# Peptides against a protein of PDB entry 4HTP, part 136

Target 1, 231 residues: chain A of PDB entry 4HTP
Amino acid sequence: SQTVASHVPFADLCSTLERIQKSKGRAEKIRHFREFLDSWRKFHDALHKNHKDVTDSFYPAMRLILPQLERERMAYGIKETMLAKLYIELLNLPRDGKDALKLLNYRTPTGTHGDAGDFAMIAYFVLKPRCLQKGSLTIQQVNDLLDSIASNNSAKRKDLIKKSLLQLITQSSALEQKWLIRMIIKDLKLGVSQQTIFSVFHNDAAELHNVTTDLEKVCRQLHDPSVGLSD

## One batch from the design tools (peptide; made by RFdiffusion4, then SolubleMPNN)

Design b2_p21_4_s4 (from b2_p21_4, 11 letters changed)
Fold by OpenDDE base, seed 5:
Structure b2_p21_4_s4 (fold): chain B 231 residues (1-231), chain A 21 residues (1-21)
Amino acid sequence: as target 1 above (231 residues)
Amino acid sequence: SQLKELQEQLEKIQKWYEIKS
């Protein structure tokens, strides 16, 4: 299938999110998001130059940026404790070791980083010396794996959930896993509001979402920033 | 094959970075 998401590395989205998080000012945060969005739209136009009425949109990225608004896929059934246990097993961490205890007791301050209560950040530092420098997954592949997790959770197929999680983990850098965890837990901590993200995407996006609560419809109907709801 | 799939992925990713450059 010819989609923009099948061409965009998950690593590039994660690096963008990292820049947004590290930016202190609202304007700088907006700039980083806008640059990614503009690149996406430019690529869309080039990819679909001779194809009218395509259903391809920014939705594959938007649903990862605003995971709390996800309504298409069911619950993952994944919490921090499950991820901690998985990482301990996968990385063969001693159960009584420093890193295992950091993951299991992520709510308690154990270090100088001030990451207490932020499992994703704690995981990042454990993973950094142990993982790939750069992942190989596209945004489409990440969404496919997340769909698989949600579907298998509904079907109570724990073995298949683990299989998909292992694929995500083994093909991702520490930075990518940090953001993946936040997407699964549905808390990105970007420091920019949902309304700001919508306003940058399209002037009518917040209004359409308030009425429909359908993120895919928002991304598809308002794909062109120059075409409004009333047009 | 897994190799073929990876090669196709890399080609797609390359096109993305070309448009960003």
Scores: peptide ipSAE 0.549, ipTM 0.911, DockQ to the pose 0.956
Fold by OpenDDE base, seed 1:
Structure b2_p21_4_s4 (fold): chain B 231 residues (1-231), chain A 21 residues (1-21)
Amino acid sequence: as target 1 above (231 residues)
Amino acid sequence: SQLKELQEQLEKIQKWYEIKS
């Protein structure tokens, strides 16, 4: 079936997240999120104009924006060290070279960027001069690949995990990979709280999530900002 | 087949940007 997520470029979500991160004020951060959300809702209405009772919602995006609340997928089993080693291999970086060492020692970098402890930022600068292709993934495709990773981790199929990771990496820009890494590690560093994200999404979202702990249910039941829990 | 799938995806993406504009 057709979904909004199958139409939305992952690059557009990443650009939105980048704008949120770069914004200093809470109001600006909220504005960028709201603009993306409003576009999503508008597209939803257009896409499903003649279809009632659809299960499509903001969930595919929300689970990437609030990855720490993911309950549907099993654990990825991916840490920064694994990603570092993967990038070293994929990019054919000398193990004793500067870039490889930056990735492996991301907690104590010698660089001037001030990105100590943020693996995604370290990776971004290594990837930026090496990723020349335009990102081509949709949000749905990203979620499908992440589902595959989680499933294969549960099944202890390391080779298939690597395969899915390679698909994500080879089809993503450096900026997209920065945010993808943060989604996998479950720390976006947006500078805006979970409560704020929920409040912007829907006035009743935080309450419903507190009761159900089901992010998909929250997104589905409260997809219309004008319809509350009591309606 | 790969080109066809990519073309279809690009068309979907284009529709998204049209709605955002």
Scores: peptide ipSAE 0.549, ipTM 0.909, DockQ to the pose 0.963
Fold by OpenDDE base, seed 3:
Structure b2_p21_4_s4 (fold): chain B 231 residues (1-231), chain A 21 residues (1-21)
Amino acid sequence: as target 1 above (231 residues)
Amino acid sequence: SQLKELQEQLEKIQKWYEIKS
């Protein structure tokens, strides 16, 4: 069946997240998130105009925005050190070179950027001159690849994990990879709380999540901002 | 074909940007 996530570029989500992160103040951060959400809902209504009671929802995006609340897919088994080694290999970086050392020792301050401890930001600057300017993946494709990684991690199939990671990396810009890394590590550093994200999505979202701990259920049941839990 | 599938994907993406414009 047709889904909104199969139409939305991952690049557009990442650019939204970037705007949120760079924004100063809660109000501006909320505005950027609301604009993306409104576009999603508008597209949903257009896509499903003649189909009522579809299961399609904001869930594919929400689970990337709030990755700490992911309960459907199992653990990725991916750490910063693994990603560092992968990038060194993929980009053919000298292991004792400046960029390789930045990735491996991301916790130690290096250079003019105050990015110590933020692996995704370190990776971004290494990747920026070396990767595609624009990615081609949709949100659906990103989630499919992440599902594959989690499934193969559970099955201890390291080769297939690497295959999916390579597909994500080779089809993504530096900015998209920055955010993808943060999604995998489950730390977006947006500067807005989980409660704020829920409150913008729906007034009853936080309450329903507290009861169910099911992010997909929250997105489906509260898809319409005008329809509450008691309705 | 892979080319046809890519074309279909690009058309889907284009529809999204049309909604946002």
Scores: peptide ipSAE 0.541, ipTM 0.907, DockQ to the pose 0.987
Fold by OpenDDE base, seed 2:
Structure b2_p21_4_s4 (fold): chain B 231 residues (1-231), chain A 21 residues (1-21)
Amino acid sequence: as target 1 above (231 residues)
Amino acid sequence: SQLKELQEQLEKIQKWYEIKS
């Protein structure tokens, strides 16, 4: 497809999110996000150079960065316990083993990392020595699989939900899975506010979202940072 | 084929990194 999201590896978004999370200062966090956004816009301009009327926007990435604002896809119906059981099965972890117990009892401190209550971090350390070093999924593919999960949850097709989850997991690194889990649970823990993300994206983004509550409209209408709502 | 699809995907990803470089 002729979309930016079909060209951007999910790994690159996750690396950006990781840098944002690890950054201590607000300015540094903003810089990492801005660099990713600028690359996206540059690629958009190159990809659509000869096509003026395109609906392609930053929305595929934005809905993963601000998953709590998702309105297009319905609930996944996935909780940490389900993921824990899935990983135990997939990785063939002994049920009474250390790693299985860490996943199941993620709320209780068991290690030296201080990751109690953060299932994604617990999963990361379990996955790191066991999974691919780098995933192959694009942002578009990730969104397609998440759409499938939400749709199948609505249809109560647990088997198909599992199928899509397995595809996500088997084609992702430990780092990518950490962020994917946080996207599904809708808590990225970036240390930067929604307002800050919108402000970096476009000066009018927060206002437009407050009125419309439509993240896709925000990304599409305010795609050009130099063109405001009143223009 | 899966190979062809993977090749196309890799080409797309390569273009992305070319823009970022």
Scores: peptide ipSAE 0.551, ipTM 0.909, DockQ to the pose 0.972

Design b2_p21_5_s1 (from b2_p21_5, 11 letters changed)
Fold by OpenDDE base, seed 3:
Structure b2_p21_5_s1 (fold): chain B 231 residues (1-231), chain A 21 residues (1-21)
Amino acid sequence: as target 1 above (231 residues)
Amino acid sequence: SKEEEELREKWKKKIEEIESL
């Protein structure tokens, strides 16, 4: 069956996340998230107009926004050092060059950017002049590739992990890769709490998650903001 | 902002495309 996630570009999610991160106030951060969510729900209603009781929900996006709450897919087995080495190889960066050293020593402040300790931001600046300006992946495709990575990590198939990572990288802009890295490392640095995200999604979301610890169930059962847990 | 408006229009267009099918 068709899903909203199969129609929404990953770039649109990343642009929303970028706006949230850049916003200074809580209210503005909430506004950007709410606008994306409302658009998603409207699209869902249009897509599924003639189909009641679909299993499609905000879950494909929510699991990328709250990657720490992921319980369906297993661990990726990917760390910053692995990504650094992969980028050095893929971009054919001189190992002793400035950009390679920035990626490998991301915890040490280098240059004018206060990006020390944020690997994704360092990677962004290295990638910006070297990668595609516009990505081509949907949210569904990103999740499929992440599922593949997790599955192959469990199976200890390093070659297939690399294949999926290369597909993600080669089909993504620098901005999309910045956010993808943060999703994999499970640290988005949005400046809003998990509770805030849940509260914007649905008034009962935090409670249902506390009981079930199932993010998909939360997204599915509380898809309609006007229908509560007691209804 | 201009970017927000462009995103809204993009979503609107996608919805219209689906509704036309």
Scores: peptide ipSAE 0.322, ipTM 0.850, DockQ to the pose 0.823
Fold by OpenDDE base, seed 5:
Structure b2_p21_5_s1 (fold): chain B 231 residues (1-231), chain A 21 residues (1-21)
Amino acid sequence: as target 1 above (231 residues)
Amino acid sequence: SKEEEELREKWKKKIEEIESL
């Protein structure tokens, strides 16, 4: 079955997240999220116009926006050090070179950008002059690859994990990779609370999540902002 | 559908406009 996530470029989500992060005020951050969500809902209505009972929802995007609430897929088993080594290999960076050392020593302030401890930002600056300007992945494809990584981590198939990571990296821009890293590490640094995200999505979302701890159920049951839990 | 394509293009244009700022 067709899903909204199969039609939405991952780049579009990343651009939205970038805008949210760069916004200083809570109101502006909320506006950017609301605009993306509204566009998603409108597209859903168009896509499913003749189909009343669909399981499609905002869940594919929500699980990337709130990755710390992920309960469906198992742990990735990926840390910053693994990503650093992968990037050094993939980009053929000299091991004793400036960029390799930045990735490996990401916790130590080495530059003027104040990015110490933020591996994703350090990676972004290394990737920016070396990567594609535009990625080709949809939100669905990103989730499929992340599912593959989690499944193969559980199965201890390191070679297949590397294969999926390489596919993500080679088909993504530097900006998309920055956000992908943050999704994998489960720290987006958006500057908005989980409660704020839920409140914008639906008035009853926080309550339903507190009871069920099921993000997919929250997105599916509360897909329509006008229909409450008691309805 | 035609409506889906129109919405996609509108969404795409809006994103592109914001990225160009």
Scores: peptide ipSAE 0.223, ipTM 0.730, DockQ to the pose 0.062
Fold by OpenDDE base, seed 2:
Structure b2_p21_5_s1 (fold): chain B 231 residues (1-231), chain A 21 residues (1-21)
Amino acid sequence: as target 1 above (231 residues)
Amino acid sequence: SKEEEELREKWKKKIEEIESL
C-alpha cells in the first residue's frame, strides 16, 4: 500500500528540522513543525481519499523526530567514533589531516564555530564541500535503511551494516547527513521538548504515549487532530 | 521567508498531483 512517507523526500524533513533548530523562539519552532505536520496530514487525506481503513500515519516521520522514543527498531550499535572512521575511509581523508582529526576529536574545540561535542555539526562542515547538493532518499527509504542497520546489528552482520550506512551517506546531502547522524545518535538538539512536539501533534498524544510507550500507536490512534481518545 | 514559501508550494504541488489521479 502507498504511504505518505514513500512520497516525502527526507530532505524536506531535514529542512524543517533545520528551520526549527535555527529558530530562536518557541512559537517560531512550533510553527515550522506544525506546517510540516499539516502538510503531511493534507497529503495523507489526498493520498488515501478512497481508502477508509489505512494504517498509514505520521509515525515514519515522528520516529525520526523523536528517535529516543523508538521501540520497534533495536539499537544501531553505531557511535560517533565508528562514523568518524567510516567518513575518513569513504571520503579518503588523510588520517593525520585536519578533517580526520576534527571527526575523531569532535569533543575538543578546534574551530571557530563552537561545535565541540556535536559530531553531526563537525561532520556537516567536513561533508559540505564533498557531498551532493541534494539527496534522493524518501522518509520511507531512510527508515528502511535504518531498520536494516538495526537488524544487522542484532545479527552481528558488520558488512551489511556498512553497506546500509554507505547507501544512506552516498544518497544524502551534507545537511541530510547532519540530521541523519543526530537521528542515529538520538539527539536532534531542536530546542523544543518532547512534550511540545506531542502537544502540537495532538492534545492527547503525551498522555497516550505515557500509558502505551508506543509511538506508532500514538501516531495511528491520534492521526486526526480533531478526534480525541474519548471519542 | 522565501524558503518557507517554496516548501509550501512544493507540498501544494504534490497534493495537487495526487488529487488529479
Scores: peptide ipSAE 0.331, ipTM 0.849, DockQ to the pose 0.964
Fold by OpenDDE base, seed 4:
Structure b2_p21_5_s1 (fold): chain B 231 residues (1-231), chain A 21 residues (1-21)
Amino acid sequence: as target 1 above (231 residues)
Amino acid sequence: SKEEEELREKWKKKIEEIESL
């Protein structure tokens, strides 16, 4: 079945997240999220205009925005050190070179950027001058690849994990990779709380999540902001 | 559908606006 996520570029989500992160005030952060969500809902209505009782929802995006609440896919088994080594290999970085050392020693202050401890930001700066391609992945494709990684981690299929990671990396811009890394590590650093995200999504979202702990159910049942839990 | 295409373009424009801020 057709989903909104199959039509939305991952780049669009990343751009939204970037704006949220860069915004200083809570109100501005909320505005950026709301605009993305409203666009999603409008597109959903158009896409499913002639379809009754669809299961499609904001879930594909929400699970990337709130990766700490992911319960459907298992653990990725991926840490910063693994990603660092992968990037060194993929980018053919000298192992004793400045950029390789930045990735491996991401927790050590590397000067004026103040990005110590944020692997995704360090990776971004390494990738930015090297990634010439625009991202081409949809949100659906990103989720499919992440599902593959989690599944293969559970199955201890390291080679297939690497394959899926390479597919993600080679089809993503530096900015998209920054956010992808943060999604995998489960720390987006948006500067807004989970509660804020839920409150913008639906007034009853936090309550339903507290009861069910099921992000997909939250997104599906509360897809319409005008229809509450008691409805 | 034509409507879906129009909405995709509208959404694209909205994202571009967000990126320009």
Scores: peptide ipSAE 0.194, ipTM 0.732, DockQ to the pose 0.062; fails the geometry check

Design b2_p21_5_s2 (from b2_p21_5, 8 letters changed)
Fold by OpenDDE base, seed 2:
Structure b2_p21_5_s2 (fold): chain B 231 residues (1-231), chain A 21 residues (1-21)
Amino acid sequence: as target 1 above (231 residues)
Amino acid sequence: SKEEEELRKRWEELIKEIEEK
């Protein structure tokens, strides 16, 4: 069956996240998230107009926005050091060059952007002049690749992990990769709390998640903002 | 912003494509 996530470009989610991050005020951050969510719901209604009782929900996006709440897929087994080495290889960066050293020593302040300790931002600036301007992946495809990485990590298939990572990287812009890295590391730095995200999604979302700890269930059961838990 | 408007238009186009099928 068709899902909203199979139609929505990953780039559009990343653009939304970028706007949220850049916004100074809480209200503006909330607005950007709400607009994306409302658009998603509107598209869902159009996509499933003639189909009742669909299981499709905001979950594919929500699990990327709140990656620390992921419970379905296992650990990726990916850290900043691994990504640094992968980028050095993929981009054919000189190992003793400035960009390679920035990636490997991401915790050391380099003085230019104040991005010390933020590997994703460091990677972004390295990638920006070297990557495609627009990615081609949908949200579903990103999740499929992330699922593959987690599964192969569990199975200790390093070659297949690398393959999936390469697919993600080669089909993503620098901006998309910045956010993808943050999703993998499970720290988006949006400047909004989990509670705020849940409150915008549905009034009962935080409560249901506190009880179930199941993000998919939260997204599915509370898909309609007008239907509560007691409904 | 221009970027916000572009994103909005993309959503509208996606919805339109589905509604026309």
Scores: peptide ipSAE 0.384, ipTM 0.873, DockQ to the pose 0.821
Fold by OpenDDE base, seed 1:
Structure b2_p21_5_s2 (fold): chain B 231 residues (1-231), chain A 21 residues (1-21)
Amino acid sequence: as target 1 above (231 residues)
Amino acid sequence: SKEEEELRKRWEELIKEIEEK
């Protein structure tokens, strides 16, 4: 069955996340998230207009926005050092070159941007002059590739992990890769709390998540903001 | 912003395409 996630470009989620991060005020951050969510719900209603009992929900996006709450997908087994080495190889960066050293020593303050400790930001600046301007992946495709990585990590198939990572990298812009890295590392640095995200999604979302610890159930049961847990 | 308006238009186009099918 078709899902909203199969139609929404990953680039549009990343653009929204970028706006949230750049916003200084809490109210502005919330506005950007709410607008994306409202658009998603409107599209859902159009897509499933004549279909009852659909399981489709905001879950495919929510699990990327709150990756630390992921329970369905197993661990990726990917750290910053692994990604650094992969990028050096894929971009054919000289090992002793400035860009390779920036990736490997991302924790050390280098340059004027003050991005020390944030591997995704360091990677972004290295990738920006070398990557596509626009990616081609949908949110569903990104989740499928991430599922593949987790599954292959569990199976200890390093070659297949690399294959899926290559697909993500080669089909994504520098900005999309910045956010993808943060999703994999499970730290988006949005400047809003988990509680705020749940509160904007649904008034009962935090409570239901505290009881079930199941992000998909939260997204499905509370898909309609006007229907509460007691209804 | 221009970027926000472009994003909004893309959503509208996606919805329109689904409604026309």
Scores: peptide ipSAE 0.396, ipTM 0.875, DockQ to the pose 0.825
Fold by OpenDDE base, seed 4:
Structure b2_p21_5_s2 (fold): chain B 231 residues (1-231), chain A 21 residues (1-21)
Amino acid sequence: as target 1 above (231 residues)
Amino acid sequence: SKEEEELRKRWEELIKEIEEK
């Protein structure tokens, strides 16, 4: 069956996340998230017109926005150091060069950007002059690749993990990779709380999540903002 | 913003494509 996530570019989610991050006020951050969510719901209604009891929901996006609440996927087994080494290899960076050292020593202040400790931002600036301007992945494709990584990590198939990572990287812009890294590391730094995200999604979302700890169930049961838990 | 408008247009195009099927 078709899903909304199979149609929505990952780039558009990343653009939304970037806007949220760059916004100073809570209200503006909420606006950007709400606009994306409303568009998603509108598309859902169009896609599933005359089809009842679909399991499709905002879950594919929500699990990327709140990756710390991910329970379906097992651990990726990916750390910043692994990504640094992968980028050095993939980009053919001189090992003792400035960019390689920036990636490896991302915790140490090295530049004027003040991005020390944020690997994703360090990676972004290294990638920006070297990567595609626009990626080609859908949200579903990103989730499929992330599922593959988690599954192969569990199976100790490092070769297949690398393969999936390369697919993600080679089909993503620098900006998309910044956010992808943050999703993998499970720290988006949006400047809005989990509670805020849930409250914007649905009034009962936080409550249902507190009871079930099932993000998919939250997204599915509370897909319609007008239908509450007690309905 | 221009970027927001472009994003909006992309959503509209996606919806239009589905509605035309």
Scores: peptide ipSAE 0.389, ipTM 0.873, DockQ to the pose 0.807
Fold by OpenDDE base, seed 3:
Structure b2_p21_5_s2 (fold): chain B 231 residues (1-231), chain A 21 residues (1-21)
Amino acid sequence: as target 1 above (231 residues)
Amino acid sequence: SKEEEELRKRWEELIKEIEEK
């Protein structure tokens, strides 16, 4: 069956996240998230116009926005050091070069940008002159690749993990990779709380999540903002 | 903003494509 996530470009989610991060006020951050969510719901209604009882929901996006709440897929087994080494290899960076050292020593302040300790930002600047300007992945494809990584990590299939990572990297812009890294590391640095995200999604979302700890259930049961838990 | 308008247009195009099928 067709899903909203199979149609929505991952780039559009990343653009929204970038706007949220850059916004200074809570109200602006909320606005950007709400606009994306409303567009998603509108598309859902159009896609499923003749099928009212579907399992499709905002879950594919929500699990990327709140990756620390992921419970369906197992751990990726990926840390910043692994990603640094992968990028050095993939981009054929000299090991003693400035960019390789920036990635490996991401915790040490080396530049004027103050990005020390934020591996995703350091990676972004290294990738920006080297990557495609526009990615080609949908949200569904990103989740499929992340599922593959988690599954292969559990199975200790390092070669297949690398294959999936290469697909993510080669089909993503520098901006998309910045956000993908943050999703994998499970720290988006949006400047908005989990509670705020849930509150914007649905008034009962935080409560349902606290009881069930099931993000998919929250997204599916509370898909309609006008229909509450008690209804 | 220009980026917001572009994003809006992309959503509209996606919806239009579905409605035409």
Scores: peptide ipSAE 0.395, ipTM 0.876, DockQ to the pose 0.799

